# Ledger of designs, part 2: peptides against a protein of PDB entry 2L9B

Target 1, 91 residues: chain A of PDB entry 2L9B
Amino acid sequence: ANFLSQKFPELPSGIDVNINMTTPAMMISSELAKKPKEVQLKFLQKFQEWTRAHPEDAVSLLELCPQLSFVTAELLLTNGICKVDDLIPLA
Target 2, 91 residues: chain A of PDB entry 2L9B as posed
Amino acid sequence: ANFLSQKFPELPSGIDVNINMTTPAMMISSELAKKPKEVQLKFLQKFQEWTRAHPEDAASLLELCPQLSFVTAELLLTNGICKVDDLIPLA

## One batch from the design tools (peptide; made by RFdiffusion4, then SolubleMPNN)

Design b1_p11_1_s1
Fold by OpenDDE base, seed 2:
Structure b1_p11_1_s1 (fold): chain B 91 residues (1-91), chain A 11 residues (1-11)
Amino acid sequence: as target 1 above (91 residues)
Amino acid sequence: ARKLVEFLNSL
């Protein structure tokens, strides 16, 4: 099985989006932005917990799904968790 | 990706 199928069993099917890098990220971020702030923070917390426990899997996930890097960055910024300057060296 | 993971984990 591919990485996603193996690490995320019963992952629902996605939907077609524009193939450029930014559109999928913006779509995900837009959907997340519709959620209450507490839900957004819980998402980040759970994601952080998972990435702390499985850092190499997290790297693999973000390499496979680079749109998620944008989404993560956007969530961090919009929730005031970090500043743009913090993200510059991560590029 | 790796740098972002490391940064996220440092927060």
Scores: peptide ipSAE 0.668, ipTM 0.943, DockQ to the pose 0.888
Fold by OpenDDE base, seed 5:
Structure b1_p11_1_s1 (fold): chain B 91 residues (1-91), chain A 11 residues (1-11)
Amino acid sequence: as target 1 above (91 residues)
Amino acid sequence: ARKLVEFLNSL
């Protein structure tokens, strides 16, 4: 089994989107931006909890799905959790 | 990816 199916067996198949990096990230970010701030923050909190508990799986996920790194950065910035300068060293 | 995870976990 591949990483996604193994770690997230309940994950739906999804729908095709453009295969470039920016488009899927933008689509995800735009959908998240439609949610209330509390929902966005709760998502970040739960994601953080998961990454703390499973840091190597989190790295693997972000390597496999690099669009999620963009989404995470966007959420951090738009919710005022960090600034752009905080993210620059992470590149 | 690793640096981002570590940063996220530090917040």
Scores: peptide ipSAE 0.668, ipTM 0.944, DockQ to the pose 0.892
Fold by OpenDDE base, seed 4:
Structure b1_p11_1_s1 (fold): chain B 91 residues (1-91), chain A 11 residues (1-11)
Amino acid sequence: as target 1 above (91 residues)
Amino acid sequence: ARKLVEFLNSL
């Protein structure tokens, strides 16, 4: 078992995605953008709660799945939670 | 990744 299998059991089967960071991030962000704002905010809240409770696992997840960093940033920006300048020092 | 987690936690 790998990190994802251990920490996130019962993950659904994936779909075909180009082997890069940009395309997966774009696809995920596009799907999330179709959801109502309240759904997007609830997702962010649940993710934040998990990262607060398990910060090292969160770091491991984002290192393993760099596309999720882009997705998280996009959600924060599009929902007006932060500005681009807030993301600059994170690099 | 670590900086993003810390930032997200600060919001």
Scores: peptide ipSAE 0.670, ipTM 0.943, DockQ to the pose 0.887
Fold by OpenDDE base, seed 1:
Structure b1_p11_1_s1 (fold): chain B 91 residues (1-91), chain A 11 residues (1-11)
Amino acid sequence: as target 1 above (91 residues)
Amino acid sequence: ARKLVEFLNSL
């Protein structure tokens, strides 16, 4: 909570979903999948640029919001950026 | 989380 407020002061309140990782991840992925492919790719690019500039903050974000790891993985897969075999050793 | 960040950054 403190990390998100500090690093993302403009973050909206969002929607209350199940406390598990699966439902939130599926909802986020579903919304992203509605965007044009070029928008999804630009999103991944901007996220990558941010994680390159702030790798420790990126780790903290994914530890705090593990559903985002699922979302990131699915974006990579559905846009043909990587294959499932690439993700297996990342556990 | 760390491994995923490192993988993403390698692409």
Scores: peptide ipSAE 0.670, ipTM 0.944, DockQ to the pose 0.885

Design b1_p11_4_s2
Fold by OpenDDE base, seed 5:
Structure b1_p11_4_s2 (fold): chain B 91 residues (1-91), chain A 11 residues (1-11)
Amino acid sequence: as target 1 above (91 residues)
Amino acid sequence: AQKLVDFLNSL
């Protein structure tokens, strides 16, 4: 009955990660960074399309999973889509 | 989260 189960019924069970907020985000970013640039960009594109189509669900997802905000920021920076200065006002 | 979503959608 939770948000993730409802909106993402095909999610796998997940894996254990450190309880602090930094480690999970870094682990996800690290795994994504292992993918080709084209795959990373395609992911960002699809995520953007989804957030445009479902903005309220996107906000709910990022509030529920704040590590994904960090991951998104990292992907934007590492792929040269935005600069650190662009993210400062988002804090 | 809202600010990030808005920013992402503006790109």
Scores: peptide ipSAE 0.647, ipTM 0.939, DockQ to the pose 0.889
Fold by OpenDDE base, seed 4:
Structure b1_p11_4_s2 (fold): chain B 91 residues (1-91), chain A 11 residues (1-11)
Amino acid sequence: as target 1 above (91 residues)
Amino acid sequence: AQKLVDFLNSL
């Protein structure tokens, strides 16, 4: 069992993706942007709660799925939670 | 990834 299967046992298997990192990030962000603002904020809140409770697992997840870092940044920017200048030092 | 997690947790 890999990291994702162990930490999120109810996730579906998913599919292989034969594209670069930027494309899936853009696709995910696009789909999330279609959701109501309250849904996006709820997602961010739940993700933050999880990262606070499990910071090591959060790092592992984002290293394994770097597209999620882009998605998280985009959600923060789109919802006015932070500014681009806040993200520059994180590069 | 560590920097982003730390930043997210600071919000």
Scores: peptide ipSAE 0.649, ipTM 0.938, DockQ to the pose 0.857
Fold by OpenDDE base, seed 1:
Structure b1_p11_4_s2 (fold): chain B 91 residues (1-91), chain A 11 residues (1-11)
Amino acid sequence: as target 1 above (91 residues)
Amino acid sequence: AQKLVDFLNSL
C-alpha cells in the first residue's frame, strides 16, 4: 500500500473485486483488450521502459500485485509478442 | 516476478 502510494501518487481508488488474483486479472485484461491494438502495444512499450529504468520497483510491484503478472502475460500473448512456451519457465 | 521482469526487458 505504501509502495503504491509513493510510486504512483495519482493512482485512482479502483474498485473492490475479489481477494484472489484471478478475478482482478481477468477484469483488467478484459478492459485492456477493449483498447485499440496500437494502444495496447504503446502501453507494453511504456511498461517495459519503466521496468528497465526501475527493475527493483518493477519486481516489488509484481510481488505486491501478482494479478499484474497475469495481465502482462495476457497482453504479450494476445498481441503476438511471445508464445505460451516462452512464459512456462517464468513461474 | 523477477523472471517475468527479466523476460519483459529482453523483448
Scores: peptide ipSAE 0.649, ipTM 0.938, DockQ to the pose 0.886
Fold by OpenDDE base, seed 3:
Structure b1_p11_4_s2 (fold): chain B 91 residues (1-91), chain A 11 residues (1-11)
Amino acid sequence: as target 1 above (91 residues)
Amino acid sequence: AQKLVDFLNSL
């Protein structure tokens, strides 16, 4: 079974966005940016908690869906949690 | 991906 199907069996089938990473990332970030700041921060907290509990799965997820790395970075920047300079060494 | 996960977890 696919990684996402195994780890998130409740996740509905989506559409394939394997055309490029940039457009999907921008779309996701745009939708998240429409949410209240408190919701964005709560999302980041929950995502962090999950990545702490399942670091290997988190890496696998981001490797499979690299657009999520861009989304995460954008959320961190726009919410003032980190600076661009903090992301440079992650490249 | 690993670096980002580590960074995120450090916050």
Scores: peptide ipSAE 0.649, ipTM 0.938, DockQ to the pose 0.884

Design b1_p11_4_s3
Fold by OpenDDE base, seed 1:
Structure b1_p11_4_s3 (fold): chain B 91 residues (1-91), chain A 11 residues (1-11)
Amino acid sequence: as target 1 above (91 residues)
Amino acid sequence: ARKLVEFLNSL
């Protein structure tokens, strides 16, 4: 909570979903999948640029919001950026 | 989380 407020002061309140990782991840992925492919790719690019500039903050974000790891993985897969075999050793 | 960040950054 403190990390998100500090690093993302403009973050909206969002929607209350199940406390598990699966439902939130599926909802986020579903919304992203509605965007044009070029928008999804630009999103991944901007996220990558941010994680390159702030790798420790990126780790903290994914530890705090593990559903985002699922979302990131699915974006990579559905846009043909990587294959499932690439993700297996990342556990 | 760390491994995923490192993988993403390698692409």
Scores: peptide ipSAE 0.670, ipTM 0.944, DockQ to the pose 0.884
Fold by OpenDDE base, seed 5:
Structure b1_p11_4_s3 (fold): chain B 91 residues (1-91), chain A 11 residues (1-11)
Amino acid sequence: as target 1 above (91 residues)
Amino acid sequence: ARKLVEFLNSL
């Protein structure tokens, strides 16, 4: 089994989107931006909890799905959790 | 990816 199916067996198949990096990230970010701030923050909190508990799986996920790194950065910035300068060293 | 995870976990 591949990483996604193994770690997230309940994950739906999804729908095709453009295969470039920016488009899927933008689509995800735009959908998240439609949610209330509390929902966005709760998502970040739960994601953080998961990454703390499973840091190597989190790295693997972000390597496999690099669009999620963009989404995470966007959420951090738009919710005022960090600034752009905080993210620059992470590149 | 690793640096981002570590940063996220530090917040």
Scores: peptide ipSAE 0.668, ipTM 0.944, DockQ to the pose 0.891
Fold by OpenDDE base, seed 2:
Structure b1_p11_4_s3 (fold): chain B 91 residues (1-91), chain A 11 residues (1-11)
Amino acid sequence: as target 1 above (91 residues)
Amino acid sequence: ARKLVEFLNSL
């Protein structure tokens, strides 16, 4: 099985989006932005917990799904968790 | 990706 199928069993099917890098990220971020702030923070917390426990899997996930890097960055910024300057060296 | 993971984990 591919990485996603193996690490995320019963992952629902996605939907077609524009193939450029930014559109999928913006779509995900837009959907997340519709959620209450507490839900957004819980998402980040759970994601952080998972990435702390499985850092190499997290790297693999973000390499496979680079749109998620944008989404993560956007969530961090919009929730005031970090500043743009913090993200510059991560590029 | 790796740098972002490391940064996220440092927060």
Scores: peptide ipSAE 0.668, ipTM 0.943, DockQ to the pose 0.887
Fold by OpenDDE base, seed 4:
Structure b1_p11_4_s3 (fold): chain B 91 residues (1-91), chain A 11 residues (1-11)
Amino acid sequence: as target 1 above (91 residues)
Amino acid sequence: ARKLVEFLNSL
């Protein structure tokens, strides 16, 4: 078992995605953008709660799945939670 | 990744 299998059991089967960071991030962000704002905010809240409770696992997840960093940033920006300048020092 | 987690936690 790998990190994802251990920490996130019962993950659904994936779909075909180009082997890069940009395309997966774009696809995920596009799907999330179709959801109502309240759904997007609830997702962010649940993710934040998990990262607060398990910060090292969160770091491991984002290192393993760099596309999720882009997705998280996009959600924060599009929902007006932060500005681009807030993301600059994170690099 | 670590900086993003810390930032997200600060919001």
Scores: peptide ipSAE 0.670, ipTM 0.943, DockQ to the pose 0.886

Design b1_p11_4_s4
Fold by OpenDDE base, seed 1:
Structure b1_p11_4_s4 (fold): chain B 91 residues (1-91), chain A 11 residues (1-11)
Amino acid sequence: as target 1 above (91 residues)
Amino acid sequence: ARKLVDFLNSL
């Protein structure tokens, strides 16, 4: 919570979901999938630019919010950027 | 998390 507040000011209030990883990831992926392909790709590009500029912060974010790893993987797969075989070694 | 970040950055 401290990390998120520090690095992402004005972070909007979320919606309460199950405390597990699966349900939040599914909900986020579902909402992102409603956006046009161009918007999804632009989002991935911006996220990639941020992770390149701030790799340690990106690791911290994904450790704090592991559901985002699932969301990122899902976006990569659904937009044809990588294949499942590319993700298997990333455990 | 580290491996995913590195992979994402490689694309």
Scores: peptide ipSAE 0.665, ipTM 0.941, DockQ to the pose 0.882
Fold by OpenDDE base, seed 5:
Structure b1_p11_4_s4 (fold): chain B 91 residues (1-91), chain A 11 residues (1-11)
Amino acid sequence: as target 1 above (91 residues)
Amino acid sequence: ARKLVDFLNSL
Protein backbone atom coordinates (compact mmCIF):
# COMPACT_ATOMS: atom_id res chain seq x y z
CA ALA B 1 0.00 0.00 0.00
CA ASN B 2 1.14 3.54 -0.75
CA PHE B 3 1.46 6.37 1.76
CA LEU B 4 -2.08 7.64 1.26
CA SER B 5 -3.63 4.20 1.60
CA GLN B 6 -1.69 3.53 4.79
CA LYS B 7 -2.32 6.85 6.51
CA PHE B 8 -5.82 7.46 5.17
CA PRO B 9 -7.38 4.02 4.73
CA GLU B 10 -10.88 5.32 4.08
CA LEU B 11 -9.86 8.02 1.63
CA PRO B 12 -12.25 8.09 -1.33
CA SER B 13 -10.90 7.35 -4.79
CA GLY B 14 -11.64 10.85 -5.99
CA ILE B 15 -12.39 12.07 -9.48
CA ASP B 16 -10.26 12.87 -12.48
CA VAL B 17 -9.05 16.45 -12.79
CA ASN B 18 -6.50 18.21 -14.92
CA ILE B 19 -3.01 17.10 -14.00
CA ASN B 20 -1.39 20.53 -13.89
CA MET B 21 -0.67 22.01 -10.48
CA THR B 22 -2.86 25.08 -10.71
CA THR B 23 -6.16 23.48 -11.66
CA PRO B 24 -6.40 20.99 -8.78
CA ALA B 25 -5.39 23.65 -6.27
CA MET B 26 -7.92 26.10 -7.63
CA MET B 27 -10.66 23.49 -7.61
CA ILE B 28 -10.00 22.54 -4.01
CA SER B 29 -9.72 26.16 -2.90
CA SER B 30 -12.93 26.99 -4.73
CA GLU B 31 -14.82 24.21 -2.99
CA LEU B 32 -13.46 25.23 0.40
CA ALA B 33 -14.32 28.86 -0.27
CA LYS B 34 -17.96 27.82 -0.66
CA LYS B 35 -17.99 26.68 2.96
CA PRO B 36 -18.77 28.99 5.88
CA LYS B 37 -15.82 30.69 7.53
CA GLU B 38 -16.28 28.57 10.63
CA VAL B 39 -15.90 25.42 8.55
CA GLN B 40 -12.77 26.74 6.87
CA LEU B 41 -11.26 27.68 10.21
CA LYS B 42 -12.21 24.34 11.69
CA PHE B 43 -10.50 22.60 8.80
CA LEU B 44 -7.35 24.65 9.33
CA GLN B 45 -7.46 23.94 13.05
CA LYS B 46 -7.81 20.21 12.56
CA PHE B 47 -5.11 20.21 9.91
CA GLN B 48 -2.80 22.14 12.21
CA GLU B 49 -3.47 19.72 15.04
CA TRP B 50 -2.65 16.82 12.76
CA THR B 51 0.52 18.45 11.46
CA ARG B 52 1.64 19.10 15.03
CA ALA B 53 1.05 15.50 15.98
CA HIS B 54 2.48 14.06 12.76
CA PRO B 55 4.92 16.59 11.29
CA GLU B 56 6.86 14.06 9.21
CA ASP B 57 3.67 12.58 7.78
CA ALA B 58 2.47 16.10 7.03
CA VAL B 59 5.66 16.84 5.12
CA SER B 60 5.31 13.58 3.21
CA LEU B 61 1.70 14.36 2.36
CA LEU B 62 2.52 17.82 1.07
CA GLU B 63 5.43 16.48 -0.96
CA LEU B 64 3.19 13.82 -2.47
CA CYS B 65 0.28 16.22 -2.97
CA PRO B 66 1.83 19.66 -3.53
CA GLN B 67 -1.56 21.07 -4.52
CA LEU B 68 -2.40 20.97 -0.83
CA SER B 69 0.38 23.43 -0.04
CA PHE B 70 -1.23 25.93 -2.36
CA VAL B 71 -4.64 25.25 -0.85
CA THR B 72 -3.29 25.73 2.66
CA ALA B 73 -1.65 29.01 1.72
CA GLU B 74 -4.86 30.20 0.09
CA LEU B 75 -6.88 29.36 3.18
CA LEU B 76 -4.43 31.19 5.41
CA LEU B 77 -4.57 34.28 3.22
CA THR B 78 -8.30 34.41 2.59
CA ASN B 79 -9.09 33.95 6.26
CA GLY B 80 -6.69 36.70 7.29
CA ILE B 81 -4.48 34.40 9.31
CA CYS B 82 -1.34 35.57 7.56
CA LYS B 83 -0.26 37.91 4.78
CA VAL B 84 1.55 37.28 1.53
CA ASP B 85 4.83 38.50 2.97
CA ASP B 86 4.64 35.75 5.59
CA LEU B 87 4.54 33.09 2.87
CA ILE B 88 7.38 34.40 0.70
CA PRO B 89 10.16 32.91 2.84
CA LEU B 90 8.49 29.50 2.65
CA ALA B 91 9.41 29.03 -1.01
CA ALA A 1 6.75 21.49 2.45
CA ARG A 2 8.68 21.40 5.71
CA LYS A 3 8.84 25.19 5.94
CA LEU A 4 5.10 25.41 5.41
CA VAL A 5 4.43 22.77 8.06
CA ASP A 6 6.67 24.59 10.52
CA PHE A 7 5.01 27.89 9.71
CA LEU A 8 1.54 26.44 10.09
CA ASN A 9 2.49 24.94 13.43
CA SER A 10 3.81 28.31 14.61
CA LEU A 11 0.43 29.99 14.24
Scores: peptide ipSAE 0.667, ipTM 0.941, DockQ to the pose 0.890
Fold by OpenDDE base, seed 2:
Structure b1_p11_4_s4 (fold): chain B 91 residues (1-91), chain A 11 residues (1-11)
Amino acid sequence: as target 1 above (91 residues)
Amino acid sequence: ARKLVDFLNSL
C-alpha cells in the first residue's frame, strides 16, 4: 500500500482540486478557518503530538502532500502561534 | 518538510 493508505487506513476519499500548490492549501485552510479557534488549536496540538511521535512519517507526509505544509503554516500564523519571520528559514 | 516538522515539534 502507498504511504497514506498504510499510515491512515481510515482516510476518506479526497475531492478534486486544481492542480497547483496554492488551491489545495487554500481550500483546506479555508475549511479549517470555518472551525472554532479551539478546534483549530486542538488540531494543531494533535498534529504536533503525532509529528513528535512520528517525525519521519510526518516528513514523508509533508513531502507527499506539500499542500499540508502551507496549511500548517497558515494555521500557525492565523492562530498567532508563530510569526512570518519564524517560517522564513523553513523554506 | 524536515525543517517544518522540526519547527512544529519545537513549539
Scores: peptide ipSAE 0.662, ipTM 0.941, DockQ to the pose 0.887
Fold by OpenDDE base, seed 4:
Structure b1_p11_4_s4 (fold): chain B 91 residues (1-91), chain A 11 residues (1-11)
Amino acid sequence: as target 1 above (91 residues)
Amino acid sequence: ARKLVDFLNSL
């Protein structure tokens, strides 16, 4: 039992990925980019709603899975929700 | 992570 299993009890089994920061983020972003725009936007909306309701859990998730920060940024950029300049202060 | 969460919540 860990944070992920407790907060997300129905996680899929996953797939093999290179153990580094960039490759997992790139793979996730690539798969999400294959989805229709409305699906990507709905995902972002649901993620935002969850982070608003559970901000401390959201911080813990992103600290545990830093690749998701890159994925989130990529989704925001590719869907025109924010610009690169908006992400600079987040470092 | 905290800054990104705060930013996302601000959108």
Scores: peptide ipSAE 0.665, ipTM 0.941, DockQ to the pose 0.886

Design b1_p11_5_s2
Fold by OpenDDE base, seed 4:
Structure b1_p11_5_s2 (fold): chain B 91 residues (1-91), chain A 11 residues (1-11)
Amino acid sequence: as target 1 above (91 residues)
Amino acid sequence: ARKLVEFLNSL
């Protein structure tokens, strides 16, 4: 078992995605953008709660799945939670 | 990744 299998059991089967960071991030962000704002905010809240409770696992997840960093940033920006300048020092 | 987690936690 790998990190994802251990920490996130019962993950659904994936779909075909180009082997890069940009395309997966774009696809995920596009799907999330179709959801109502309240759904997007609830997702962010649940993710934040998990990262607060398990910060090292969160770091491991984002290192393993760099596309999720882009997705998280996009959600924060599009929902007006932060500005681009807030993301600059994170690099 | 670590900086993003810390930032997200600060919001």
Scores: peptide ipSAE 0.670, ipTM 0.943, DockQ to the pose 0.913
Fold by OpenDDE base, seed 1:
Structure b1_p11_5_s2 (fold): chain B 91 residues (1-91), chain A 11 residues (1-11)
Amino acid sequence: as target 1 above (91 residues)
Amino acid sequence: ARKLVEFLNSL
């Protein structure tokens, strides 16, 4: 909570979903999948640029919001950026 | 989380 407020002061309140990782991840992925492919790719690019500039903050974000790891993985897969075999050793 | 960040950054 403190990390998100500090690093993302403009973050909206969002929607209350199940406390598990699966439902939130599926909802986020579903919304992203509605965007044009070029928008999804630009999103991944901007996220990558941010994680390159702030790798420790990126780790903290994914530890705090593990559903985002699922979302990131699915974006990579559905846009043909990587294959499932690439993700297996990342556990 | 760390491994995923490192993988993403390698692409």
Scores: peptide ipSAE 0.670, ipTM 0.944, DockQ to the pose 0.911
Fold by OpenDDE base, seed 2:
Structure b1_p11_5_s2 (fold): chain B 91 residues (1-91), chain A 11 residues (1-11)
Amino acid sequence: as target 1 above (91 residues)
Amino acid sequence: ARKLVEFLNSL
């Protein structure tokens, strides 16, 4: 099985989006932005917990799904968790 | 990706 199928069993099917890098990220971020702030923070917390426990899997996930890097960055910024300057060296 | 993971984990 591919990485996603193996690490995320019963992952629902996605939907077609524009193939450029930014559109999928913006779509995900837009959907997340519709959620209450507490839900957004819980998402980040759970994601952080998972990435702390499985850092190499997290790297693999973000390499496979680079749109998620944008989404993560956007969530961090919009929730005031970090500043743009913090993200510059991560590029 | 790796740098972002490391940064996220440092927060």
Scores: peptide ipSAE 0.668, ipTM 0.943, DockQ to the pose 0.914
Fold by OpenDDE base, seed 5:
Structure b1_p11_5_s2 (fold): chain B 91 residues (1-91), chain A 11 residues (1-11)
Amino acid sequence: as target 1 above (91 residues)
Amino acid sequence: ARKLVEFLNSL
């Protein structure tokens, strides 16, 4: 089994989107931006909890799905959790 | 990816 199916067996198949990096990230970010701030923050909190508990799986996920790194950065910035300068060293 | 995870976990 591949990483996604193994770690997230309940994950739906999804729908095709453009295969470039920016488009899927933008689509995800735009959908998240439609949610209330509390929902966005709760998502970040739960994601953080998961990454703390499973840091190597989190790295693997972000390597496999690099669009999620963009989404995470966007959420951090738009919710005022960090600034752009905080993210620059992470590149 | 690793640096981002570590940063996220530090917040």
Scores: peptide ipSAE 0.668, ipTM 0.944, DockQ to the pose 0.918

Design b1_p11_5_s3
Fold by OpenDDE base, seed 2:
Structure b1_p11_5_s3 (fold): chain B 91 residues (1-91), chain A 11 residues (1-11)
Amino acid sequence: as target 1 above (91 residues)
Amino acid sequence: AEKLVEFLNSL
């Protein structure tokens, strides 16, 4: 719980979403999909750089916010970075 | 989550 505030001190307040795994992920993915492709790719690149530098924190973040795993997968798929088959072993 | 992080880092 304190992980987000500690690691992301500038994190803004969230918004209310349905209490499930799918809706939050879809909401985030939908908002990201409204951005230009170059922005989406830049986001993925920066996220990758961060996860490479802080793999333990990345795991903790995704465990705390499982919706982000769906968001990451969706971004990878929609931008043609990987295929569905690549994600199957990750489930 | 761990496998996804590893996969993402491998790209």
Scores: peptide ipSAE 0.643, ipTM 0.937, DockQ to the pose 0.914
Fold by OpenDDE base, seed 1:
Structure b1_p11_5_s3 (fold): chain B 91 residues (1-91), chain A 11 residues (1-11)
Amino acid sequence: as target 1 above (91 residues)
Amino acid sequence: AEKLVEFLNSL
C-alpha cells in the first residue's frame, strides 16, 4: 500500500497467507513468541515510542493492517503488561 | 485502532 511504502521504505515482501485477519495474526504472534522475553519487551517499547511520536500514523497502520492490533494485544497479554479486561473496552 | 493506540501509549 501507499502508506506502507512511504513510511516503511525497506519493508520486505510478505508471505502468502489467508486473507482474513486471524491467520496472519496467529502466524506473526507465533514467530514473535519464539523470541526471548527481553526481545519482545524491547520490541513493544520501540513500537510504543513510535506510536507516541506518530499517533496518527499508528492508527493508519493498524487500520490498514488490522492483524497487527491482534498481535499487539497478544504481546501485551503474554508478557503480563495488561489483562484481558483492559482490552475489552478497546474498539 | 485509535483506542488501542491510546491505550498502548498510556502504559
Scores: peptide ipSAE 0.640, ipTM 0.937, DockQ to the pose 0.891
Fold by OpenDDE base, seed 5:
Structure b1_p11_5_s3 (fold): chain B 91 residues (1-91), chain A 11 residues (1-11)
Amino acid sequence: as target 1 above (91 residues)
Amino acid sequence: AEKLVEFLNSL
């Protein structure tokens, strides 16, 4: 079994999207942006909690799915949690 | 990815 199936056994099949760096991230960010701020923040909190508990798995996930790094960054920026200058060293 | 995780956890 692959990483995703092992760590996320109930993961939905998903849908076909264009395979590039920006389209999946833009699509995910767009859907998240439709949610209330409180939902977005809760999403970030839950993700943070998971990354704190499983930092190595979090790194593996983001390496496997780099679109999620972009989405995370955008969520942080749009919700005023950090500024662009804070993210530059992370590149 | 590692730096992002570390940064996220620092917030």
Scores: peptide ipSAE 0.645, ipTM 0.937, DockQ to the pose 0.924
Fold by OpenDDE base, seed 4:
Structure b1_p11_5_s3 (fold): chain B 91 residues (1-91), chain A 11 residues (1-11)
Amino acid sequence: as target 1 above (91 residues)
Amino acid sequence: AEKLVEFLNSL
C-alpha cells in the first residue's frame, strides 16, 4: 500500500483533476471556503493536532501532495490566523 | 514542507 492508503485507510477515491499543483489547490480551497468559518477552524485545529503528533508523516504528506501546502496557507490567510509575511520565509 | 509543518505547529 502507498503512503496515503497506509496513513488514511478510509480515504475516499476522490475526483479526477488535471495533474498539477495550482488547479487542485484552487479547487480544494474553493470548496473549503464554502464551509462555515467554525468548520474551517475545526479543520485547521485537527490538522495542527495531527502534525504535532506526527511531524514526519505531515512532512511526507505535504511533499507527496504539494497542493495541500497551498490549501493550508490559503486557509491560514483567509481565516486571519497569519499574514503573507509569515509565509515568505517558509519558501 | 518541513518549514511549513514547523510553522503550523508554532501557531
Scores: peptide ipSAE 0.640, ipTM 0.937, DockQ to the pose 0.914

## One batch from the design tools (peptide; made by RFdiffusion4, then SolubleMPNN)

Design b1_p23_2_s1
Fold by OpenDDE base, seed 2:
Structure b1_p23_2_s1 (fold): chain B 91 residues (1-91), chain A 23 residues (1-23)
Amino acid sequence: as target 1 above (91 residues)
Amino acid sequence: PLLKLDPRKLVEKLNSLDIPAPP
């Protein structure tokens, strides 16, 4: 998408996945879940740093790529940072 | 449910969290 090219010019190429909401999200989450807790937390911290610095761009990114919302939520849950009840109001 | 999170609400929630240091 145009937004991704503009804001992330150095994005690496992706891989082919089924064109739907759930499959890409689950694949991303699955790959991250294979990494150590330290790596997962570092990812969350760096992502948070960026979303704090660029909140409107972050919203736009998640609107464009809603799969990332699932990934973020899964990381928060699996690392014990949030409970399911914390995410329900975000629907 | 997790697939339908509101982007703005999620960003606001994420930004408010105190993420612990890696173990």
Scores: peptide ipSAE 0.639, ipTM 0.907, DockQ to the pose 0.710
Fold by OpenDDE base, seed 3:
Structure b1_p23_2_s1 (fold): chain B 91 residues (1-91), chain A 23 residues (1-23)
Amino acid sequence: as target 1 above (91 residues)
Amino acid sequence: PLLKLDPRKLVEKLNSLDIPAPP
């Protein structure tokens, strides 16, 4: 079992996605952007709660799934929580 | 913006933020 299956056993079976970074990341971000702000903020809050509780697992997740870094950044930007200049030092 | 972000730095940044309550 991979990292995701181990840490999130209730995940449904996944499907293959495009191997490149850009397309999957933008697709996820686009779908999230269609959701109400309430849903986006709840997602961020729950994700933050998990990353606060499991920071090393969070790092591992983002290393495994770097597209999630893009998704996270985009959510932070679009909800006005961060500015682009706040993210530049994180490169 | 398409940025290659350092996972550790991003986690640390995220964890430091005050995420506002939903409307």
Scores: peptide ipSAE 0.638, ipTM 0.906, DockQ to the pose 0.743
Fold by OpenDDE base, seed 4:
Structure b1_p23_2_s1 (fold): chain B 91 residues (1-91), chain A 23 residues (1-23)
Amino acid sequence: as target 1 above (91 residues)
Amino acid sequence: PLLKLDPRKLVEKLNSLDIPAPP
């Protein structure tokens, strides 16, 4: 909570969601999948830019919000940037 | 897709990738 408020001060207050990783992650991925490929790739590029600049903060973010790992993996797979075999060693 | 990925490994992988420009 403190990490998010410090690094992303413009984030709104969270909303209640199912208390598991799967449901929120799939919901986010589903919403992103509805966007054009241009939006999806731009999202990935901006996220990569930030994770390259702040790798330790990125690790902390993914530890705090593991659903983002699912979202990232899904975007990489669906846009043909990675195959499943590329991600298996990261498990 | 894979739900449980190591955060550090994923960050390292992501940072190494060449993501194509949006069409």
Scores: peptide ipSAE 0.639, ipTM 0.908, DockQ to the pose 0.738
Fold by OpenDDE base, seed 1:
Structure b1_p23_2_s1 (fold): chain B 91 residues (1-91), chain A 23 residues (1-23)
Amino acid sequence: as target 1 above (91 residues)
Amino acid sequence: PLLKLDPRKLVEKLNSLDIPAPP
């Protein structure tokens, strides 16, 4: 089993997607942007709760799925939680 | 552009933020 199967055992089986990282990330962000702010903030809060509890797993997840970095950053920016200047030093 | 954030630095940043309660 790979990392995702081990750490997220309830996930359904997926398929390989042979496209760049930017497109999937943008699609996810686009779908989230269609949701109410309440849903977006709840998503961020639950994600933060998990990353606080499991920081090393969170790092591993972002290494494996770098598109999630885009999604996270986009949510932080669009909800006014961060500015672009806050994220530049993280590059 | 935002795909090139350092995973560890991003996690640390995220964990430090005060995310407002949903409206």
Scores: peptide ipSAE 0.639, ipTM 0.908, DockQ to the pose 0.721

